# Peptides against a protein of PDB entry 5HB3: the designs that were tried, part 42

Target 1, 150 residues: chain A of PDB entry 5HB3
Amino acid sequence: RQMQDRCMSEYNQRIRNAPEGSIDPFRMACYKIIGRCDLSNRSLDGLQTDVNDWIWLQFNLARETDRSLELAGESYGLAELQASIREIGLKHFPKTAAEDTNGSFGMFFYLQILAGMFEQAIAYLYPFSYVDAVHFAIALTYYGLLRPVD

## One batch from the design tools (peptide; aimed at target 1 H92)

Design b1_p26_8_s3 (made by RFdiffusion4, then SolubleMPNN; from b1_p26_8, 14 letters changed)
Fold by OpenDDE base, seed 5:
Structure b1_p26_8_s3 (fold): chain B 150 residues (1-150), chain A 26 residues (1-26)
Amino acid sequence: as target 1 above (150 residues)
Amino acid sequence: PNLHVGDAKTHLAKAREQIKKWGEEA
């Protein structure tokens, strides 16, 4: 608690008082990751990140903690992450095979799998690759991760 | 989010590998 409060104080002070471009983006990233500061902004400004870095950050920031116990009223759990992935999917990924120009459907499938959105992931993959969707469905069912649709 | 998506086949392969690892841990 004391460490988090200190990190938050330092983070806020730097954001408010530091000239633009003078803030070390890595230091700010540390405040975000370790201190859990400003969780409403889940991007790392000033850093070039790829999808892997982004998803790693999201999982790191996502905690299955009781919202009532989180400091400063900022809560971000798996449910919020899943909602974010859904939103990203709607905005940035193809909905049909006809819309897929870059083969990016696989990335969205991957993100959904990582977030535990198994049923949605399979449903999404099915129109792009029937064979792959069936194979994944079998595997997920075998491990008890896929709920049969009633 | 800046989603620089790589090749779909590569990402699908990674997904398969990850699922396999989960199965081995379970």
Scores: peptide ipSAE 0.018, ipTM 0.469, DockQ to the pose 0.634
OpenDDE base, seeds 1, 2, 3, 4: peptide ipSAE 0.009, 0.014, 0.016, 0.017; ipTM 0.407, 0.400, 0.450, 0.427; seed 4 fails the geometry check

Design b1_p26_8_s4 (made by RFdiffusion4, then SolubleMPNN; from b1_p26_8, 11 letters changed)
Fold by OpenDDE base, seed 3:
Structure b1_p26_8_s4 (fold): chain B 150 residues (1-150), chain A 26 residues (1-26)
Amino acid sequence: as target 1 above (150 residues)
Amino acid sequence: MNLLVGDASYWLEKAREKIEEWGRLA
């Protein structure tokens, strides 16, 4: 707790008082990842990242912790991640096969799988690729991750 | 969000790998 408080203090001090461009983006990333500072902002400014880095960040920040030990507003668990994935889906991914131009439906499917949204993931994939959806449904069921409706 | 996205097959393969990983842990 003391260490977290120190990290938060340093992070806030730097973000508020440091001139623009003077902050080491890697240091700020360390505060965010290790110190869990400012979890409401899940981006790493000043770092060149790709989509895989972004995905990594989202899921590493989504830790199941005792919420009573975290500062208000700094709680980010699976539920919040799932909500974020839903929002991203609505904004950035195709809803139908006709809207798909670059195969990005696969990425959204992957995000849903990572977030444990298995039923939604299969339902989403089905209109894009029936065969793949069925295969994934079978696999998920086999591993006990998807429960078939009786 | 700037999405540098691979093709669908890339992501589906990643999903497969993750599910298999979880399956081994279950």
Scores: peptide ipSAE 0.503, ipTM 0.884, DockQ to the pose 0.716
OpenDDE base, seeds 1, 2, 4, 5: peptide ipSAE 0.496, 0.500, 0.498, 0.499; ipTM 0.883, 0.883, 0.884, 0.885

## One batch from the design tools (peptide; aimed at target 1 H92 L111)

Design b1_p27_1 (made by RFdiffusion4)
Pose (drawn by RFdiffusion4):
Structure b1_p27_1 (pose): chain A 150 residues (1-150), chain P 27 residues (1-27)
Amino acid sequence: as target 1 above (150 residues)
Amino acid sequence: SEPTAEQVRQMHTLGAEKLEEVRELFY
């Protein structure tokens, strides 16, 4: 309780609202991770990072809590992470094979799998490659990670 | 909280590679 308060406040007063270009970029990153500061802006600004670093951070900052009481601030768990993956799908990725030329649909399928969006990931992949979708569903069904129809 | 423009372009480049990684893991 103490450390979360001290770390959150320290980050707001002496880093976010501090002179720009003065604080080490990695240090700000270490605070955002360790203290889960500013869950509203889950980016790695000031660092030479790629899409995999962004993806990692979304999961790294996610935490699951019993759905019974409040958290300090706004919650960020698998549910909120999935909601974010969904909007990225509509905005940046195609739904039909006609919209895809470079083979990028695989990236969104990969994101949905990481987030545990198994039903949606298989349904998304089938139009691009029914063969792979059929077999990935078999792999998931075998371990019990695919909700079937009654 | 969202990917940068560069990272979106990288997502479109890595799609095939990421699908192959899933094939290697599941098959």

Design b1_p27_1_s1 (made by RFdiffusion4, then SolubleMPNN; from b1_p27_1, 9 letters changed)
Fold by OpenDDE base, seed 3:
Structure b1_p27_1_s1 (fold): chain B 150 residues (1-150), chain A 27 residues (1-27)
Amino acid sequence: as target 1 above (150 residues)
Amino acid sequence: SEPTAEQIEEMHKLGKEWLEELRKLFE
């Protein structure tokens, strides 16, 4: 907590006094991850990150924190992450089998599963791969993660 | 925050690989 408070303090001081983009990207990353500063921007600008890094970051930042405990007044939780994933899907992934190239739909399915969007993930996968969708539906149901549709 | 264009391209590539691995799990 002391470290987090220090990060927040330093971030607030720097953001007020430093020109945009003048803060070291690694330091900025620390402020975001540890200090939870500026959660509206969940990218690590200026750093070369791969997709795994991006995924890791999104999930690490998506914490259920009581708003009352967040000094910055910023909240980013699972719901916000899910909304982001949905938006990414709409923009960057195929919506129908006809639009699919090289199984790219699988990645969006994966992202939805990671984000706990199980029903939506199965519904999305179904038109691309009936067999896979059924298998996952059975598995998710077995583990109590998929709600039965009446 | 959206992933970069490069990250999106990588997602598409990894999607194929991941899908193949998944199919192996169901065999």
Scores: peptide ipSAE 0.289, ipTM 0.841, DockQ to the pose 0.615
OpenDDE base, seeds 1, 2, 4, 5: peptide ipSAE 0.278, 0.283, 0.285, 0.283; ipTM 0.836, 0.839, 0.837, 0.838

Design b1_p27_1_s2 (made by RFdiffusion4, then SolubleMPNN; from b1_p27_1, 10 letters changed)
Fold by OpenDDE base, seed 5:
Structure b1_p27_1_s2 (fold): chain B 150 residues (1-150), chain A 27 residues (1-27)
Amino acid sequence: as target 1 above (150 residues)
Amino acid sequence: SEPTEKQIEEMHKLGEKKLEELRKLFY
């Protein structure tokens, strides 16, 4: 927490004195990850990152905790992440098997599972792979992550 | 924030692999 406060303090000082985009990208990454500064921008501008890095960042910045304990502007929880993933799905992933190329639907299913969007994930997967959807549904039910079929 | 266009392309390419990883975890 002490380190986080320091990062926040330094970030606030720099943004007042530095031109837009002039902060060292690696330092900016530290401010975001440790200090939770400017969480509205989670792209790490200025750094070359792959998709795995992006996924890691999104989920590590998202915190499921008591929002009342966080300062205004520093809150980014599971709900926000889930909303973001939903939007990404709508924009960039296939809706039907006919639209799918190279099994890309698997990634969106993966993201939804990671984000705890289990019902939505199964529903999404079903038209692409019935067998997988059923198997995952059974497994998720076993772990108490899905309710039994009514 | 959204992934870059390049990252999105990579997501599409890795979809099957990620699905397989989940199969290994849950099956």
Scores: peptide ipSAE 0.553, ipTM 0.945, DockQ to the pose 0.887
OpenDDE base, seeds 1, 2, 3, 4: peptide ipSAE 0.548, 0.551, 0.551, 0.549; ipTM 0.944, 0.945, 0.945, 0.944

Design b1_p27_1_s3 (made by RFdiffusion4, then SolubleMPNN; from b1_p27_1, 8 letters changed)
Fold by OpenDDE base, seed 5:
Structure b1_p27_1_s3 (fold): chain B 150 residues (1-150), chain A 27 residues (1-27)
Amino acid sequence: as target 1 above (150 residues)
Amino acid sequence: SEPTAEQIEEMHKLGKEKLEELRKLFR
């Protein structure tokens, strides 16, 4: 917490005194990851990142902790992450099997699973791959992550 | 924040791979 507060303080000083984009991108990354600064922008400006980096960042920035302990305006938890994933799915991934391009549905399914959106993930996967959906449904049920069908 | 257009394109390409990773995990 003390480290986070210090990062936030330094970040605020930098943004006030430095031209936009002049802060070292690695330092900026530290402010975001460690200091939880400016979580509204989770792109790590100035750094070239791949998809895996993006995924890592989103999930590491999401904190499943008591939100009351977060600094004002810098709350980002599981709910926000899940909402983000949902929006990404709606915008960028196929809705039906006919719209699928080279198995791209698998990525959205993957993101949903990582985000704990198990019911939605299975429902999404079902029309693309019945066999996989059933397989994962059984597995998730076994681990108590999916409620059994009545 | 949303992924870049390039990242989205890469996501589409990695769909099969990620699905296979999950198959292995839940095998």
Scores: peptide ipSAE 0.544, ipTM 0.944, DockQ to the pose 0.905
OpenDDE base, seeds 1, 2, 3, 4: peptide ipSAE 0.530, 0.540, 0.537, 0.539; ipTM 0.942, 0.943, 0.943, 0.943

Design b1_p27_1_s4 (made by RFdiffusion4, then SolubleMPNN; from b1_p27_1, 11 letters changed)
Fold by OpenDDE base, seed 2:
Structure b1_p27_1_s4 (fold): chain B 150 residues (1-150), chain A 27 residues (1-27)
Amino acid sequence: as target 1 above (150 residues)
Amino acid sequence: SEPTEKQIEEMKKLGQEKLEELRKLFD
C-alpha cells in the first residue's frame, strides 16, 4: 500500500508537470501496474509489446473485487475486461466457420476462457470445432465452471 | 483499450497454438 500510494503521488505530479509523451514508457508501465494509474489507457504506447504482453497486461490490471474496495485511484474490473473481450471478438474474429482463417477462432476462444466467459466461449467454439467444444464443456462442467447441459 | 493492428494480426496467427495450450490444460 505504501508503495502504491507513493507511485500514485509521483504519477500525479509527473503527469501534471511533464509534457505529453515525455514520460518514459517503462516508467509509465510501472505506474499502471503498481500504482494503478490511468487505467483507461492500457496500450503502453512506446513499448514494443506483442500479443502475449497485451494479454498479460489486460488480465493483470483487471480486478474481480468491488471497485469501492480497491486501494487504487482508478478501477478496472473483470466486467470491463469482459466487455473489452466481447468488443474485440465482434470486430476482429470470425463469427462463423466460413469466416475462419488459419484457426483464428482459437484465440478468441482462449481470451473468453481467460476472462471467465465460459458459457460464451463454449457456445462460440461449437460451430468451429464440435469435438473440442464438447471436450471443454465436459471439463468445465466437472470443475463447476459451466452449467450442465439439459 | 483495443489491441494494435499488429497485435490483432498476431492474435489471428496464434489461434491454433492457444487452442492446443488449452487442450493440454484440460487433458
Scores: peptide ipSAE 0.465, ipTM 0.922, DockQ to the pose 0.881
OpenDDE base, seeds 1, 3, 4, 5: peptide ipSAE 0.462, 0.464, 0.464, 0.465; ipTM 0.923, 0.923, 0.922, 0.923

Design b1_p27_2 (made by RFdiffusion4)
Pose (drawn by RFdiffusion4):
Structure b1_p27_2 (pose): chain A 150 residues (1-150), chain P 27 residues (1-27)
Amino acid sequence: as target 1 above (150 residues)
Amino acid sequence: PTDEQVEQMHAQGAEKLAELRALRDSL
C-alpha cells in the first residue's frame, strides 16, 4: 500500500511532469513496470523497441484480481487486454483472404492465441488456412481450451 | 502500437504462424 502510493505519486510529480529529456528513458520504463504506473499509456517511448516489446508490455502490466472489489485506479487484466487486441484486429488486420497479400493475418492470429481468445482465433484463421485452423483447434480441444457448441 | 510496430506486425505474420505450427507439431 505504501510503496504503490509513493511510487505512483513519485512517477507523476518527478518524472511525468519533470523536464523532458532529463529522465533516463529506461528508468521511466522501470517505474511503469514495477509500479504499474500509467496503465493508460502502455508504451515504451524513448527506447529502440519493436512490436514484440509492445506485446510483452501489454501482458507484463496485466494482472488478474478476484472480481469482488475495487482496485486503486482502473483495472487492467486479461479482459481489458483482449478488448485492446480486438480493436487492433479491426483497425490493422484483414478478415478475408482478398484483403491479405503479405501473410500478415498470422500476426493477429498469434495475438489472439496469446490473449487466450481461442474461439475467436480459430474462427479468424479458418478463411485464410482451413487446414491450420482445423489442426490448431484439435490441439486446443485436446487440452480443453476450446468451447464447443452443445 | 506505433506505426513502425504495425508495419512489423504485417511483416512478421508468416513467421509468427510458422512458430505456432512448429509448436503444434511438437505436441

Design b1_p27_2_s1 (made by RFdiffusion4, then SolubleMPNN; from b1_p27_2, 17 letters changed)
Fold by OpenDDE base, seed 2:
Structure b1_p27_2_s1 (fold): chain B 150 residues (1-150), chain A 27 residues (1-27)
Amino acid sequence: as target 1 above (150 residues)
Amino acid sequence: MTEQQIQEAHERGQEWLDEIRKQIKSL
């Protein structure tokens, strides 16, 4: 608690008082990750991050913490992350095999799996790769993660 | 997600899928 409060205080102070361009983006990233500051902005401004960094950040910030303990009044949980992934998929990933040029469907499948969207992930993968979809469906069912629609 | 990250996601999609397939086949 004390460390989180310190991070939040320092983060807010720097955002408000630091001259433009003087903010160390790495330090701000530390405050965001450790202190969970400004969860409405889930990007690391001033840092060049790749897709893996983005994924890592989203999942680290998406914690099911008891709403009662989040001091910032902003809750970012799994449901919000899933909604974000769904939106990204609709906007930026192929919907049909005919639209896929470079196997980009695999990345969207991966994002859905990471977010626990197992049924949607399998349904999405099926038209792109039938064999892979069946194999993943069997595996997910075996581990109790996929619920067959009766 | 930035435009750059989206582009990287598209570029790495096939590589990821191939790696997963390789790992599954090795099991």
Scores: peptide ipSAE 0.317, ipTM 0.830, DockQ to the pose 0.682
OpenDDE base, seeds 1, 3, 4, 5: peptide ipSAE 0.298, 0.316, 0.261, 0.312; ipTM 0.823, 0.829, 0.807, 0.829

Design b1_p27_2_s2 (made by RFdiffusion4, then SolubleMPNN; from b1_p27_2, 14 letters changed)
Fold by OpenDDE base, seed 4:
Structure b1_p27_2_s2 (fold): chain B 150 residues (1-150), chain A 27 residues (1-27)
Amino acid sequence: as target 1 above (150 residues)
Amino acid sequence: MTDEQIEQAKERGEEWLKEIREKVDAL
């Protein structure tokens, strides 16, 4: 708690008062990740991050924390992450097999799986790859992650 | 997600699927 408070304080101070270009982006990233500072901005400014970094960051920031302990006043949990993934899917990924040009549907499927959106993931994958959808559905069902359809 | 990250995601999608399929086939 004390560390988090310090992180928040330092983060806010630096954002407001630090000269342009003087902020160590890695340090700021640490404050964001460890201190959960400014969770409304889930990007690492000043860092070149790839898609894997983004994924990693989102899942690290998404925590089931006691709301009473969150100083940021912002709750970012799995539900919010799932909402973000849905939005990304709607905006940037193919909705039908006809729209797919390079198998990009696979990544959106993957993101949904990572976020625990199993039913949605299978439903999404099905029109793109029936065989894959069935295989994943079987696996997910076996592990109790997918509800069997009646 | 940035536009660049989205593009990277799109590119990786096919590769990921291929990798998974290959792993399954190797079982």
Scores: peptide ipSAE 0.291, ipTM 0.801, DockQ to the pose 0.647
OpenDDE base, seeds 1, 2, 3, 5: peptide ipSAE 0.274, 0.279, 0.274, 0.274; ipTM 0.793, 0.804, 0.799, 0.798

Design b1_p27_2_s3 (made by RFdiffusion4, then SolubleMPNN; from b1_p27_2, 14 letters changed)
Fold by OpenDDE base, seed 2:
Structure b1_p27_2_s3 (fold): chain B 150 residues (1-150), chain A 27 residues (1-27)
Amino acid sequence: as target 1 above (150 residues)
Amino acid sequence: MTEEQIKEAHERGQEKLNEIRELVESL
């Protein structure tokens, strides 16, 4: 808690007071990650990050915290992450096989799996790759992660 | 996600699909 408070203080101080272009983006990233600072902005500003970095950051920032203990009123948990992934899918990923040109459906499937959206992931994958969807469904069922709708 | 990250996600889509397939086959 003390470390988190210090990170938050330093982060806020630098964001507000540092001259333009003087902020070390790596240092700010450390504060963001360790301190969970400014959860409304879930990106690493000034750093070139890929999709893997993005999703890693989302999971790192996501916490199942007792909302009663969150002083800042900023809550970001798994539900919010899942909502974000759904939104990204609706806006930026193919909805049908006819819309897919480069296999990008696989990336969205991957993001859904990571976020624990197993039923949605399988349902999404099915029209793109029937065989893969069935294999994943079997595996997820075996591990008790997929709930077959009776 | 940024537009650049989305673009990259699309560009790497087939690669990611192949990785997923390899993982499934290893199960």
Scores: peptide ipSAE 0.292, ipTM 0.840, DockQ to the pose 0.791
OpenDDE base, seeds 1, 3, 4, 5: peptide ipSAE 0.023, 0.220, 0.028, 0.231; ipTM 0.543, 0.799, 0.544, 0.819

Design b1_p27_2_s4 (made by RFdiffusion4, then SolubleMPNN; from b1_p27_2, 14 letters changed)
Fold by OpenDDE base, seed 4:
Structure b1_p27_2_s4 (fold): chain B 150 residues (1-150), chain A 27 residues (1-27)
Amino acid sequence: as target 1 above (150 residues)
Amino acid sequence: MSEEQIKQAHELGQKKLEELRKLVESL
């Protein structure tokens, strides 16, 4: 908590007082990750990050916190993450097998699984790969993560 | 996600699916 408070204080001070573009992007990344500063912008400004970095960041920033309990007044939890994943899927990933050319559906399936969107993930995968969808459904059911439909 | 990250996401889709498949098979 003390470290987080310090990060927030330093972040706010730098944002207010530092010339634009003068702040070390690595330091800003630390403030975002550790201090949870400016969670409305879930990117690492000034850093070239790949998709794996993006995934890592999103899931590390996601915390089940009440907004009222967050010092920064910003909340980013599982629900917000899931909403973000849904939006990304709608915008950037194939909706039907006919739209898929390179197996990109696999990434959206992966993101949904990571986000705990198991039912949606299986439903999404089914038209692309029936066999995979069934196998994953069985596995998820076995571990109690997917409820059998009566 | 940036445009470049989306491109990378599309390129890695099959790999991610294979990774999950292997994981499930190992369970």
Scores: peptide ipSAE 0.548, ipTM 0.940, DockQ to the pose 0.934
OpenDDE base, seeds 1, 2, 3, 5: peptide ipSAE 0.543, 0.545, 0.542, 0.545; ipTM 0.939, 0.940, 0.939, 0.940

Design b1_p27_3 (made by RFdiffusion4)
Pose (drawn by RFdiffusion4):
Structure b1_p27_3 (pose): chain A 150 residues (1-150), chain P 27 residues (1-27)
Amino acid sequence: as target 1 above (150 residues)
Amino acid sequence: PVATEEQRDQFWTLYQQKMAELEAAAA
């Protein structure tokens, strides 16, 4: 309780609202991770990072809590992470094979799998490659990670 | 908190830069 308060306040007063270009980029990153500061802006600004670093941060900052009482601030768990993956799908990725030329649909399928969006991931992949979708569904169903119809 | 518009654009920009580096390395 103490450390979360001290770390959150320290980050707001002496880093976010501090002179720009003064604070080490990695240090700001370390505070965002350790203290989960500013869950509203889950980015790695000031660092040479790629899409995999961004994806990692989304999961790294995610935490699951019993759905019974409040958290300090706004919650960020698998549910919020999945909501974010969904909007990225509509904005940046195609739904039909006609919209895809480079083979990028695989990235969104990969994202949905990481987030545990198994039903949606298989349904999304089928129109691009029914063969792979059929077999990935078999792999998931074997371990019990695919909700079937009654 | 869900991903903002800026964060969604940032994800896409990083993805495009990564794909371009992979294509240059393969060439």

Design b1_p27_3_s1 (made by RFdiffusion4, then SolubleMPNN; from b1_p27_3, 16 letters changed)
Fold by OpenDDE base, seed 5:
Structure b1_p27_3_s1 (fold): chain B 150 residues (1-150), chain A 27 residues (1-27)
Amino acid sequence: as target 1 above (150 residues)
Amino acid sequence: SVWSDEEIDEFGELYKKQQAAKAAAAA
């Protein structure tokens, strides 16, 4: 708590007192990740990032915790995360095997798994790779993560 | 949604860039 409070305090101080663009990008990243400051802007300006960095950042910032345990002023729930993943799927990933040109379906499957969308992930994967879908379904069922249809 | 349209678009651009890089590396 002390560290987070300090981060927020420092962030607020710097935002108010520092010239625009003068804050070190890594420091800014620390304030966002650790302090959860200014999560309305979840991009890390001034840093070279790729899609993996984006995924890591967004999933890290998206947390569903009890309010009593959440020290940050800003948090985002699992449901909102899942909704966002669905939107990404609709916009950027193939819906059918016929639309798949680059094998990008795997990334969307991965995102769904990360978001706990297990049934949807398996259903999505099935038309692209039957064998993989079956294997994942078995595995997820074994761990109690997949609810089999009776 | 936890991510704005702009953030989702950012993902798309980053992903496309990665795919392009992968394709270029494979060529």
Scores: peptide ipSAE 0.239, ipTM 0.785, DockQ to the pose 0.670
OpenDDE base, seeds 1, 2, 3, 4: peptide ipSAE 0.197, 0.227, 0.227, 0.207; ipTM 0.756, 0.775, 0.777, 0.764

Design b1_p27_3_s2 (made by RFdiffusion4, then SolubleMPNN; from b1_p27_3, 20 letters changed)
Fold by OpenDDE base, seed 1:
Structure b1_p27_3_s2 (fold): chain B 150 residues (1-150), chain A 27 residues (1-27)
Amino acid sequence: as target 1 above (150 residues)
Amino acid sequence: SVFSDEEIDLLHKLYLEQQEKEREAAE
């Protein structure tokens, strides 16, 4: 608690007292990630982030929000994240190869994998790429991440 | 929802940019 309060204090002080753009974007990122500062702004301004960095950030922020809830006695974090990903998939990602105009199916597959939704990820990938789905299924099974269907 | 519509749009944009970069690098 003391460390978080200190991080929040330093973050607020620097945002208020430092000229815009003078703060190292990496330092600001550390305050957001470690200190849970300004979680409403999930963009890292001034950093060239690729899609992987952005996803990583979103997952970390989502999980941290869950930790705060865990401290409050409600462990809804991962379940809520998975539910949100499912909802996003239904609304914003192609369901069939015919709907895939931009090749975005891979991104949704990746999101599901990151969220630990392995069975659903493989099932989703299968109609887009049979070969890839089989390869991932074999790999995930080898690492014990896929439960054998009885 | 954990992600807003704006965040999803950004995700798609970043994904497409990455795919383009990979395509250019493969050339």
Scores: peptide ipSAE 0.117, ipTM 0.658, DockQ to the pose 0.471
OpenDDE base, seeds 2, 3, 4, 5: peptide ipSAE 0.034, 0.034, 0.034, 0.032; ipTM 0.550, 0.504, 0.550, 0.533

Design b1_p27_3_s3 (made by RFdiffusion4, then SolubleMPNN; from b1_p27_3, 20 letters changed)
Fold by OpenDDE base, seed 1:
Structure b1_p27_3_s3 (fold): chain B 150 residues (1-150), chain A 27 residues (1-27)
Amino acid sequence: as target 1 above (150 residues)
Amino acid sequence: SVFSDEEIDLLGELYEKALEKQRKAAE
């Protein structure tokens, strides 16, 4: 509850104060959730803006494409983005806590979140940081981005 | 930097591939 309240408070504050069109609601939600959960891994602080930008760009392009093609019952772009994130994860990020030598798991978690891979992101984070995974799960569920866990 | 040069390059390549696929899908 505390985490939910904090996330909502920050989200609302940013939405009210943000210039029109400056922040996509989805992006805002992601940033606020990630920011307010105060992930124990500090690697997120060093995320290069360029990487963030192109990921987000591709995500938005995918969404626009999806909307345009929804009438045809087809969705393109997001799947490719997610596939790319999975690929980079397999090659460059730790799969288990035992493989984590530099604490980079948080960065991959963040990439998954940006790609809308919420369930996978939480599942990935869990073995690295139980507490953070729980906090994020709660937050994502609160915003309707994560399906309730049974 | 959080990412190595190799990682950045790979990400870039993957991005371009995804973009290309999306362009094709839009045609």
Scores: peptide ipSAE 0.021, ipTM 0.450, DockQ to the pose 0.040
OpenDDE base, seeds 2, 3, 4, 5: peptide ipSAE 0.020, 0.017, 0.029, 0.014; ipTM 0.441, 0.427, 0.489, 0.391; seed 4 fails the geometry check

Design b1_p27_3_s4 (made by RFdiffusion4, then SolubleMPNN; from b1_p27_3, 23 letters changed)
Fold by OpenDDE base, seed 5:
Structure b1_p27_3_s4 (fold): chain B 150 residues (1-150), chain A 27 residues (1-27)
Amino acid sequence: as target 1 above (150 residues)
Amino acid sequence: STFSDEEIDRLHELFLKAEEKKKKEAE
């Protein structure tokens, strides 16, 4: 907590006193990842990142720690990540096979799996690929991650 | 919403780029 408080203080000082874009983006990334600063912005400004970097970032930010120990407004957990993924899915991923112009359904499925949204992931995949959905359902059931349908 | 619309749009772009790379690698 003390480290976080110090980091937040430094972060706030830097954003207020430094010209825009003058702060080393890697340093800013450290403030965000290590210091949990400014979690309202879950991107790394000034860095060239790809989707994998984004995924990594979100999972790192979604720490399942005692939220009571985090500063107000700097709490971000798995539930928030899952909510974000749902929103992304609704806006930017195909809902049906007919809407799948880019073949991006697999990426969304993968993202849901990573976030532990197993039931939703299988349900999502089913209309795109029945066989794959069944295979994953079996596998997830085997590992106790998916509850069998009654 | 945990993400702004702009942030979500950026993410969409990242996903599209990833798909493009995947397609190129598959060729």
Scores: peptide ipSAE 0.163, ipTM 0.720, DockQ to the pose 0.592
OpenDDE base, seeds 1, 2, 3, 4: peptide ipSAE 0.150, 0.148, 0.055, 0.163; ipTM 0.706, 0.709, 0.551, 0.715; seeds 2, 4 fail the geometry check

